Peptides against a protein of PDB entry 5JXT. Designs and how they scored, part 111

Target 1, 319 residues: chain A of PDB entry 5JXT
Amino acid sequence: SLLPKKEINVYIGMSEMQVKWYQKILEKDIDAVNGAGGKRESKTRLLNIVMQLRKCCNHPYLFEGAEPGPPYTTDEHLIYNAGKMVVLDKLLKRIQKQGSRVLIFSQMSRLLDILEDYCVFRGYKYCRIDGSTAHEDRIAAIDEYNKPGSDKFIFLLTTRAGGLGINLTTADIVILYDSDWNPQADLQAMDRAHRIGQTKQVVVYRFVTDNAIEEKVLERAAQKLRLDQLVIQQGRAQVAAKAAANKDELLSMIQHGAEKVFQTKGAFGTMAEKGSQLDDDDIDAILQAGETRTKELNARYEKLGIDDLQKFTSESAYE

## One batch from the design tools (peptide; made by RFdiffusion4, then SolubleMPNN)

Design b2_p18_3_s2 (from b2_p18_3, 6 letters changed)
Fold by OpenDDE base, seed 1:
Structure b2_p18_3_s2 (fold): chain B 319 residues (1-319), chain A 18 residues (1-18)
Amino acid sequence: as target 1 above (319 residues)
Amino acid sequence: MTRAPFSARPEGEEVLPP
């Protein structure tokens, strides 16, 4: 019988470099961030800020002038300059020691480029699939990963490219490096490992940058997922979830944690205290805190009815 | 080995919010 999947949100502080770049993104559009644009502020401008902040949460080297160089080299700086990479680096060592195999999903193919260089730097053998991968090359990569005695430890996938019909039950760990706006896309990604033929407990680690826009992306995705479940259960198919975020919702998401980011001179949380020197106990503490916050998040939305979930803006989640 | 910076690589798959 297939065991139920375990999902844990892993809340990760920004590195010092991420804080500096997050500040720069907010400062560039400070009038929009402060709501000073009023009715004239375009939804497109707010969407652009959201996308830049999400890039920053993934890795600062996605921006011109963030990466140290020239010369540009792959070294430990690739890890310590991004909070998610610091946690990933420790978590992958643990996963490998356990004899597990891992799928890593991202929304950004350029982040997969960073993860490829990281895999080479750490000596991890990997496969890759993204939106640009030819159909034949996708089949070859899947077969190479799934073959008995495969030496491929990691599969790197974009969430959408990995979502279509493939079986990766030879992996038991799933890392969502970032979240899709559509929680169904992430579920489809998890279902690549959590399917008929899986013999192990599937564990999903969802990385979330703490005190940043990604917390609001996660909350919105959790709200949508609960609403979709209730609509299916109650047969209320006409309850079109307001699929698109409005301008005020986007502004609230951008403002979340912004004040604390501006007040911060270094890294956040465990990244400020330990940085790249995170040990196994620090990882256990992060995972335990994440498991608690995941239960709290789920319990918040489980109590809400359809009418509450439809009215529930990102602001009412903190009252 | 020296490489191009990651920021100079072609923009690939990016998912916009709905």
Scores: peptide ipSAE 0.566, ipTM 0.920, DockQ to the pose 0.586
Fold by OpenDDE base, seed 5:
Structure b2_p18_3_s2 (fold): chain B 319 residues (1-319), chain A 18 residues (1-18)
Amino acid sequence: as target 1 above (319 residues)
Amino acid sequence: MTRAPFSARPEGEEVLPP
């Protein structure tokens, strides 16, 4: 029988470089961040800030002038300058030792480019699929990964490209390096490994940058997922969950953690304490804390009715 | 090996908030 998937949100502090770039993004548009534009502030400007902040949470090298160089080289700095890469690096080592195989999903193909260079640097054999991958190459990559005795450890996928109907039950670990705004896209990604033919416990690690916009992306996704579930269960017409964030919601998401980011000198949380020196015990502590926070997050939304979820702003999740 | 910076690589699939 297919075992239920275990999902754990992994809350990860920003590196010093991420904090610096996060500050720089906020400072560049400080009037918009402070809501000084009022009703005149364009939704497009706020969406651009949101995208830059999410890029920062993924990796600072997505920005011009963040990567050390020239010359530009793949080295340990590729890992320690992004909190998610530090955790990923330790987690992949553990996963490999366990004889597991892993799917890594991202919303950003440029993040997959970083992950490819990382895989080569660590000597991890991988496959890749994104939205630009030709149909034939996609089939070939899937077949190579799923081949009996395949030496491919990692499959790198964009969430959308990976969501399209493929079976990857030869993997038992799923890492969501970032989250989709639509929780159904992430579920579809998980369901590549969590299908008939899976023989192992599927474990999903969702990376979430702590004290940053990604917490609010996660909260909004969890709210939407619960609303979708309740609408289906109650047979109610799709209350058009306002699919698009309004300006005030986007502003609240941008402002989340911004004050603490501005006050912070250096890295956040475990990245400040240990940085690249995270050991196996530090990873266990992060995973345990993540499991607790995941249960708490789910328990908050499980108690809410449809009417509550429609009125529920991210601010009321902490009161 | 020397390479281009990741920031100079083509912007690929980027999912905007709905």
Scores: peptide ipSAE 0.568, ipTM 0.923, DockQ to the pose 0.588
Fold by OpenDDE base, seed 2:
Structure b2_p18_3_s2 (fold): chain B 319 residues (1-319), chain A 18 residues (1-18)
Amino acid sequence: as target 1 above (319 residues)
Amino acid sequence: MTRAPFSARPEGEEVLPP
């Protein structure tokens, strides 16, 4: 029988470089961030800020002038300058030792480019599929990954490319390097490994940058998922879940953690204490804390009715 | 090996918020 998937949010502090670039993004558009533009601030401007902040949470090298060079090289700096890469590097070593195989999903193909160079640098054999991959090359990559005795450890996918109904049940670990705004896209990605033919316990690690916009993206996705479930269960098909974030929601997301980011000198949390020197006990602590916060997040939304879930609770933005 | 910076690579698939 297929075991239920385990999903754990992994809350990760920003590196010093990420904090610096996160500050720079907020400072560049400080009037928008403070809501000083009033009714004149375009939704488009806020969407652009949101996208830059999400890029920062993924990797600072997505920005011009962040990567050290020229010359540009793939070395340990590729890992230690991004909190998610530090945790990924330790987690992949553990996953490999366990004899597991892993799918890594991202919303950003340029992040997959970083992950390819990382895989080569660590000597991890991988496959890749994104939105630009030709149909024949997708089939070839899937077949190469799924073949008996495949030496491919990692499959790198964009979440949308992974959503195309493919079977990857030869992997038992799923890493969501970032989250989709639509929780159904992430569920579809998980279901590539969590499907008929899976023989292992599927574990999903969802990376979430702590004290940043990604927490609010996750909260909104969890709220939407619960609302969609209740609407289906109650037969209330007329409750169109507001697909698009409004201006005030976007502003609240941008403002989340911004004050703490401006006050911070250096890295956040465990990244400030240990940086790239995380040991196995630190990873266990991060995973245990993540499991607790995941249960708390789910329990918050499970108690809410449709009318409560339709109200964007702005109150959680001011703590 | 020297490479181009990741920031100079073409913006590929970026999922815009809805």
Scores: peptide ipSAE 0.569, ipTM 0.923, DockQ to the pose 0.586
Fold by OpenDDE base, seed 4:
Structure b2_p18_3_s2 (fold): chain B 319 residues (1-319), chain A 18 residues (1-18)
Amino acid sequence: as target 1 above (319 residues)
Amino acid sequence: MTRAPFSARPEGEEVLPP
């Protein structure tokens, strides 16, 4: 029988470089971040800020002038300048030692470009599929990864490209490097490994930048997933979850953690204490804390009714 | 090996918020 997948949110502090770039993004549009634009603020402007903040949470080298150089080289700086890369680098070493194989999903093909260079730098053999990958090349990559005795350790996928009904049950670990706005896209990604033919316990690690926009992306996705489940269970097809974030929701997401980011000098959390020198105990602590926060997050949304799940503001969960 | 910076690579697949 297929074992239920274990899902763990991995809450990761920003690197010093990420904090610096996160501050710059907020400062550039500070009037919009403070809500001073009022009714005149375009939804598009807020969406752009959200996208820049998510880019920062993924890797600062997605921004012009963040990467050290010229000359531009792949080196340890590719890892230590992004909190997610520091955790990924340690986690992949553990996964490999366990004889597991891993799918890494992202919403950003440019992040997969960074992950390819990282794989080459660490000597990890990989496959890649994104939205631009030709159909024949997708088949070839899947077949090469699933091949008996395949030396491909990592499969790099965009979440949507990886969602296309493919079977990757030769992997038992799934890393969601970022989250989709639609939790169904992430579920579809997980279901590439968590399918009939899987012989191992599938473990899903969802990376979430702590004290940043990504916590709100995760909360919104969890809220939507619970709402979708309740709508299905109650037969209330008429409760079209307003899938589109409104301006106030987007503003609230942008403002989340912004004050603490502005007050922060250097890195966040374990990244401030140890930087790139995380040991196995630090990873275990991060995973344990993540498992606790994951249970708390799920328990929060499991108690909410349809009407509460339509409200974005967490304030209504404490009344 | 020297390369172009990642920021100079063409914008690829990005999922916009709904």
Scores: peptide ipSAE 0.564, ipTM 0.925, DockQ to the pose 0.610

Design b2_p18_3_s3 (from b2_p18_3, 8 letters changed)
Fold by OpenDDE base, seed 4:
Structure b2_p18_3_s3 (fold): chain B 319 residues (1-319), chain A 18 residues (1-18)
Amino acid sequence: as target 1 above (319 residues)
Amino acid sequence: MTRKPFSERPEGEEALPP
């Protein structure tokens, strides 16, 4: 029988470089961040800020002039300059040691480029597919990963490309390196490993940059997922899930954690204390804290009715 | 081996905002 998947949000502090670039993104558009643009602020400008902040949460090397060089090399700096990479690097060692195989999903193909170079640097054998991968090459990569006795440890996928109904039940670990705005896309990605034919407990690790926009992306996704579930359960076809974030929602998301980011010198959380020197106990602590916060997040949205879930107000979760 | 910086690699899929 298929065991229920275990989902854990892994809350990760920004590296010093990520904090610096996050500050730089906010400062560049400070008038928009402060809502000073008023009615003249375009939704497009806010969406651009959101995209830049999400890029920063993934890896600072997605920005021109962030990567050290020339010469540009793949080395330990690829890891320590991104909080998610530091946690990933430790987590993958555990996953490999336990004889598991892992799917890593991202929304960003350029992040998969970083992860490919990382896999080569660490000697991890991998497969990759994204939206640009030809159909034949996708089949070949899936078959190579799924073959009996495959030496491929990691499968790198864009969330949308991985959502295409493929079977990857030869993996038992799923890492969502980032989140989709639509929680159904992430569920579809998880269901590549969590499907009939899976013989292991599937564990899903969702990476979330702490004190950053990604917490609000996650909250919005969790809210939408609960709303979608309640709509299905109640047969209320008329609950148009407000598909598009409004300007005020985008501003609130951009502003989340911004003040603390501006006040921060160096890295955040465990990244400030240990940087790249995370040990096994640090990973256990991060995972345990993540499991707790995941339960709290789920419990928050489980108590909300349809009318509350339609209001993207941070205030209504504290009454 | 010297490589191109990641920022200069071809843009592919990006996270679509809502």
Scores: peptide ipSAE 0.590, ipTM 0.929, DockQ to the pose 0.594
Fold by OpenDDE base, seed 2:
Structure b2_p18_3_s3 (fold): chain B 319 residues (1-319), chain A 18 residues (1-18)
Amino acid sequence: as target 1 above (319 residues)
Amino acid sequence: MTRKPFSERPEGEEALPP
């Protein structure tokens, strides 16, 4: 029998470098961030800010002039300069020790390039599939990963490339390094491991940068998923889930945590206290806090009706 | 190992906006 998947949001603080780059992104467009652009501010500009902030939450080396060098090297700085990499590095060590195998999903193929160099640096054997991978090479990578006694520990996938109906039930851990705007894309990615033929408990770790735009991306995705479920259950096909964020929604998402980011000197949370020196107790605390916040988030949306879920509650960044 | 910076690698697939 297939066990239900366990999903845990893992809330992660930014590194000092991420805070610095997050500040720079906001400062570059400060008038838009403050809503001073009014009706003249283009939706495209706000979308660009959102995309840059999401890139920052993933890794600062996605930006020109962020990576230390020349010479450019693959070393410990690849890990400690991104909060998600610090947590990933500790979590993968635990997963490997448990004899589990892991799928890592991202929305960004350039982040998979970072993760690939990281895998080589740590000596993790991996497979990779993204949107550019040829059909034959995808089959070969899947077969190499799924073969009995495969020495491949990690499968790196873009969420969309992983969504293509493939079977990866030889993995029992799923890491969503980032979230899709469409929660159905993430579900489709999880269902590569959580499918008929799975013999283990599937655990999904969703990485979320705390006090940043990704928290609002997650909330919006959870809201949309609940709305889609209620629409199906109530047969109200006419309730088109407002698919696209409006300008005010995008602005609210950009503003979320911005004040605290501007006030912060150095890193956030456990990244400020320990940086790359996280121990097993720190990881357990992060996972426990994440499990609690995940339950709270789900409970918040379970109580809402269709009409409430259609309202974007702009909790003002100032309350 | 010396390499090109990640920012100079092809962008490829990126997250879609909402």
Scores: peptide ipSAE 0.582, ipTM 0.925, DockQ to the pose 0.603
Fold by OpenDDE base, seed 1:
Structure b2_p18_3_s3 (fold): chain B 319 residues (1-319), chain A 18 residues (1-18)
Amino acid sequence: as target 1 above (319 residues)
Amino acid sequence: MTRKPFSERPEGEEALPP
C-alpha cells in the first residue's frame, strides 16, 4: 500500500543579501507598503510588490545588480547569498547519502536556471523540465530520470510543468522551493512522486522564508485547502472561495515582517547564527522546528468552520 | 566559468497570484 506522504514546512531565515534587497523593495514603494495610498492604491502595484518580495525570498540574483561581478561566476556565493540555497545544499548532501532521489519544484524558471548552475557546480546529475520544454524533450527527460539505474539524482521542475500527469515514483523526496498560491498545484506536484509505483515513504519539504511574505502565502494556501476540503465534505459548492486576494489582504501580506526586516542588520535567524556553516545538527533543528510549526498551522485551520475560513484573518503585522 | 548574470537570462514562468 502507498504510505501517506510526510509534509514538513522548512522555515528559513534570509541571508544578509536577501535582507538588503527585501528592504530595498519595500523602500522603493514605501508609501504603498504603509497603506498611504488607501483606496487609490492600485491592486496591480501591490501585486508587483508581492512578486518582487517572492523573488527576493527565492534568490537575490533574480535582481539586476545583486549578483557579484563582472565577471559573473558560479561559486559558493551562489549558495551563501540565499537562505534557501544554504539549507538546500546541506539537505541534498544528506538525501544523497541516504540513497534517495529528489524532485525540486519552483514557480520560477529563472530560479531553475540558478539551481541548474548549482547542480553543475556541486556535480549533481539532473534532469530539467519547465513550461518551455518541448513535449518530446519532456518525455526524454522523464524516461532518462526513471530508467533503471539512472544516474540522475535531481529533477528540476516548474510546478506547472510538473502538474501534467507524469509519474516520477523513482523519486522519494519532494522539495517545494517555493509555494503556489493554489495549494492544489503543489499537491499535484507532490503526486508525481506520491503515486502508485512508489515503494518508499515520500517526504515533502516546503521551503518558507521566515519573517517574510512567504509565511502569509503559506497561511493563505493552507486556509484555502481547508476550505476546499470542507466545501467538498459539506456539499456547499456555492461557497465561492474568494479566489483573488483583495487589496487589504495583499497589503497585510506585504507588511508581514517588514518592520523586523527594516530593523535587521545582517541575516535572519539560523542564517545570522551559522550562515553557510550549518551542520547536520543545525539542519535537524530546522526540520524539527518546521515539523512543530507545520502541526500548529494545520491545527489552527482544522478548528475553523467555513464562515471563519472565508474571512482572511490578517493577524496584523503589529501583533 | 564566466557567464551572463541570472538577471539577464530570459524571463520564463513566473508565479502569478490568483
Scores: peptide ipSAE 0.586, ipTM 0.923, DockQ to the pose 0.600
Fold by OpenDDE base, seed 3:
Structure b2_p18_3_s3 (fold): chain B 319 residues (1-319), chain A 18 residues (1-18)
Amino acid sequence: as target 1 above (319 residues)
Amino acid sequence: MTRKPFSERPEGEEALPP
């Protein structure tokens, strides 16, 4: 019998470099961030800010002039300059020690480029598939990963490329390095490992930058998923229509945690206290806190009706 | 090894908001 997936949101503080770049992104468009543009502010401008903030949450080296150099090298700085990489680096050591195999999903192929260089740097054997991967090469990568006795520990996938009906039940751990705007894309990614033929407990770690836009992306995705479930259950097809974020929603997402980011000197949370020196106890604490916050998040949306879930109200999720 | 910075690598798939 297939065991239910265990899904845990892993809330991760920004590194000092991420905070600096997050501030810089907000400052560049401060009038838009403050809502001073009003009705004149373009949705496109807000979408661009959202995209830059999400890039920052993934890795600051996605921006010109963030990466130390020249010369540009792959070294420990690739890890400690991104909170998600610090947690990933510790988590992968644990996952490997327990004899698990891992799928890592991202929406950004350039982040997979960082993860490839990281895998090489740590000596992790990996496979990769993205949207540019030829069909034959995709089959070859899947077969190499799924091979009995495969030395491939990690499979790197874009969420879209990984969603395409492949079987990866030889992995039992799924890391969503970032979240899709469509929660069904993430579910489809998880279902590559969580399928008939899986013999282990599938655990899904969803990385979420704490006190940043990604927390609101997650909340919106959870809200949408619950809405989609209720619409299916109630047969109310008309409700699905508000999939696109409006300007006010995008603005609220951009503003989330921005004040605290501007006030912060250095890193956030455990990244400020421990940085790259996270131990196994720190990881356990992060995972335990994440499991609690995940249950709380789910419980908020489970109580909401269709009409409440159609409103992007941070307030109605707390009543 | 010396390399180009990640920011100068070809842009591929990106998470576009809806």
Scores: peptide ipSAE 0.596, ipTM 0.930, DockQ to the pose 0.602

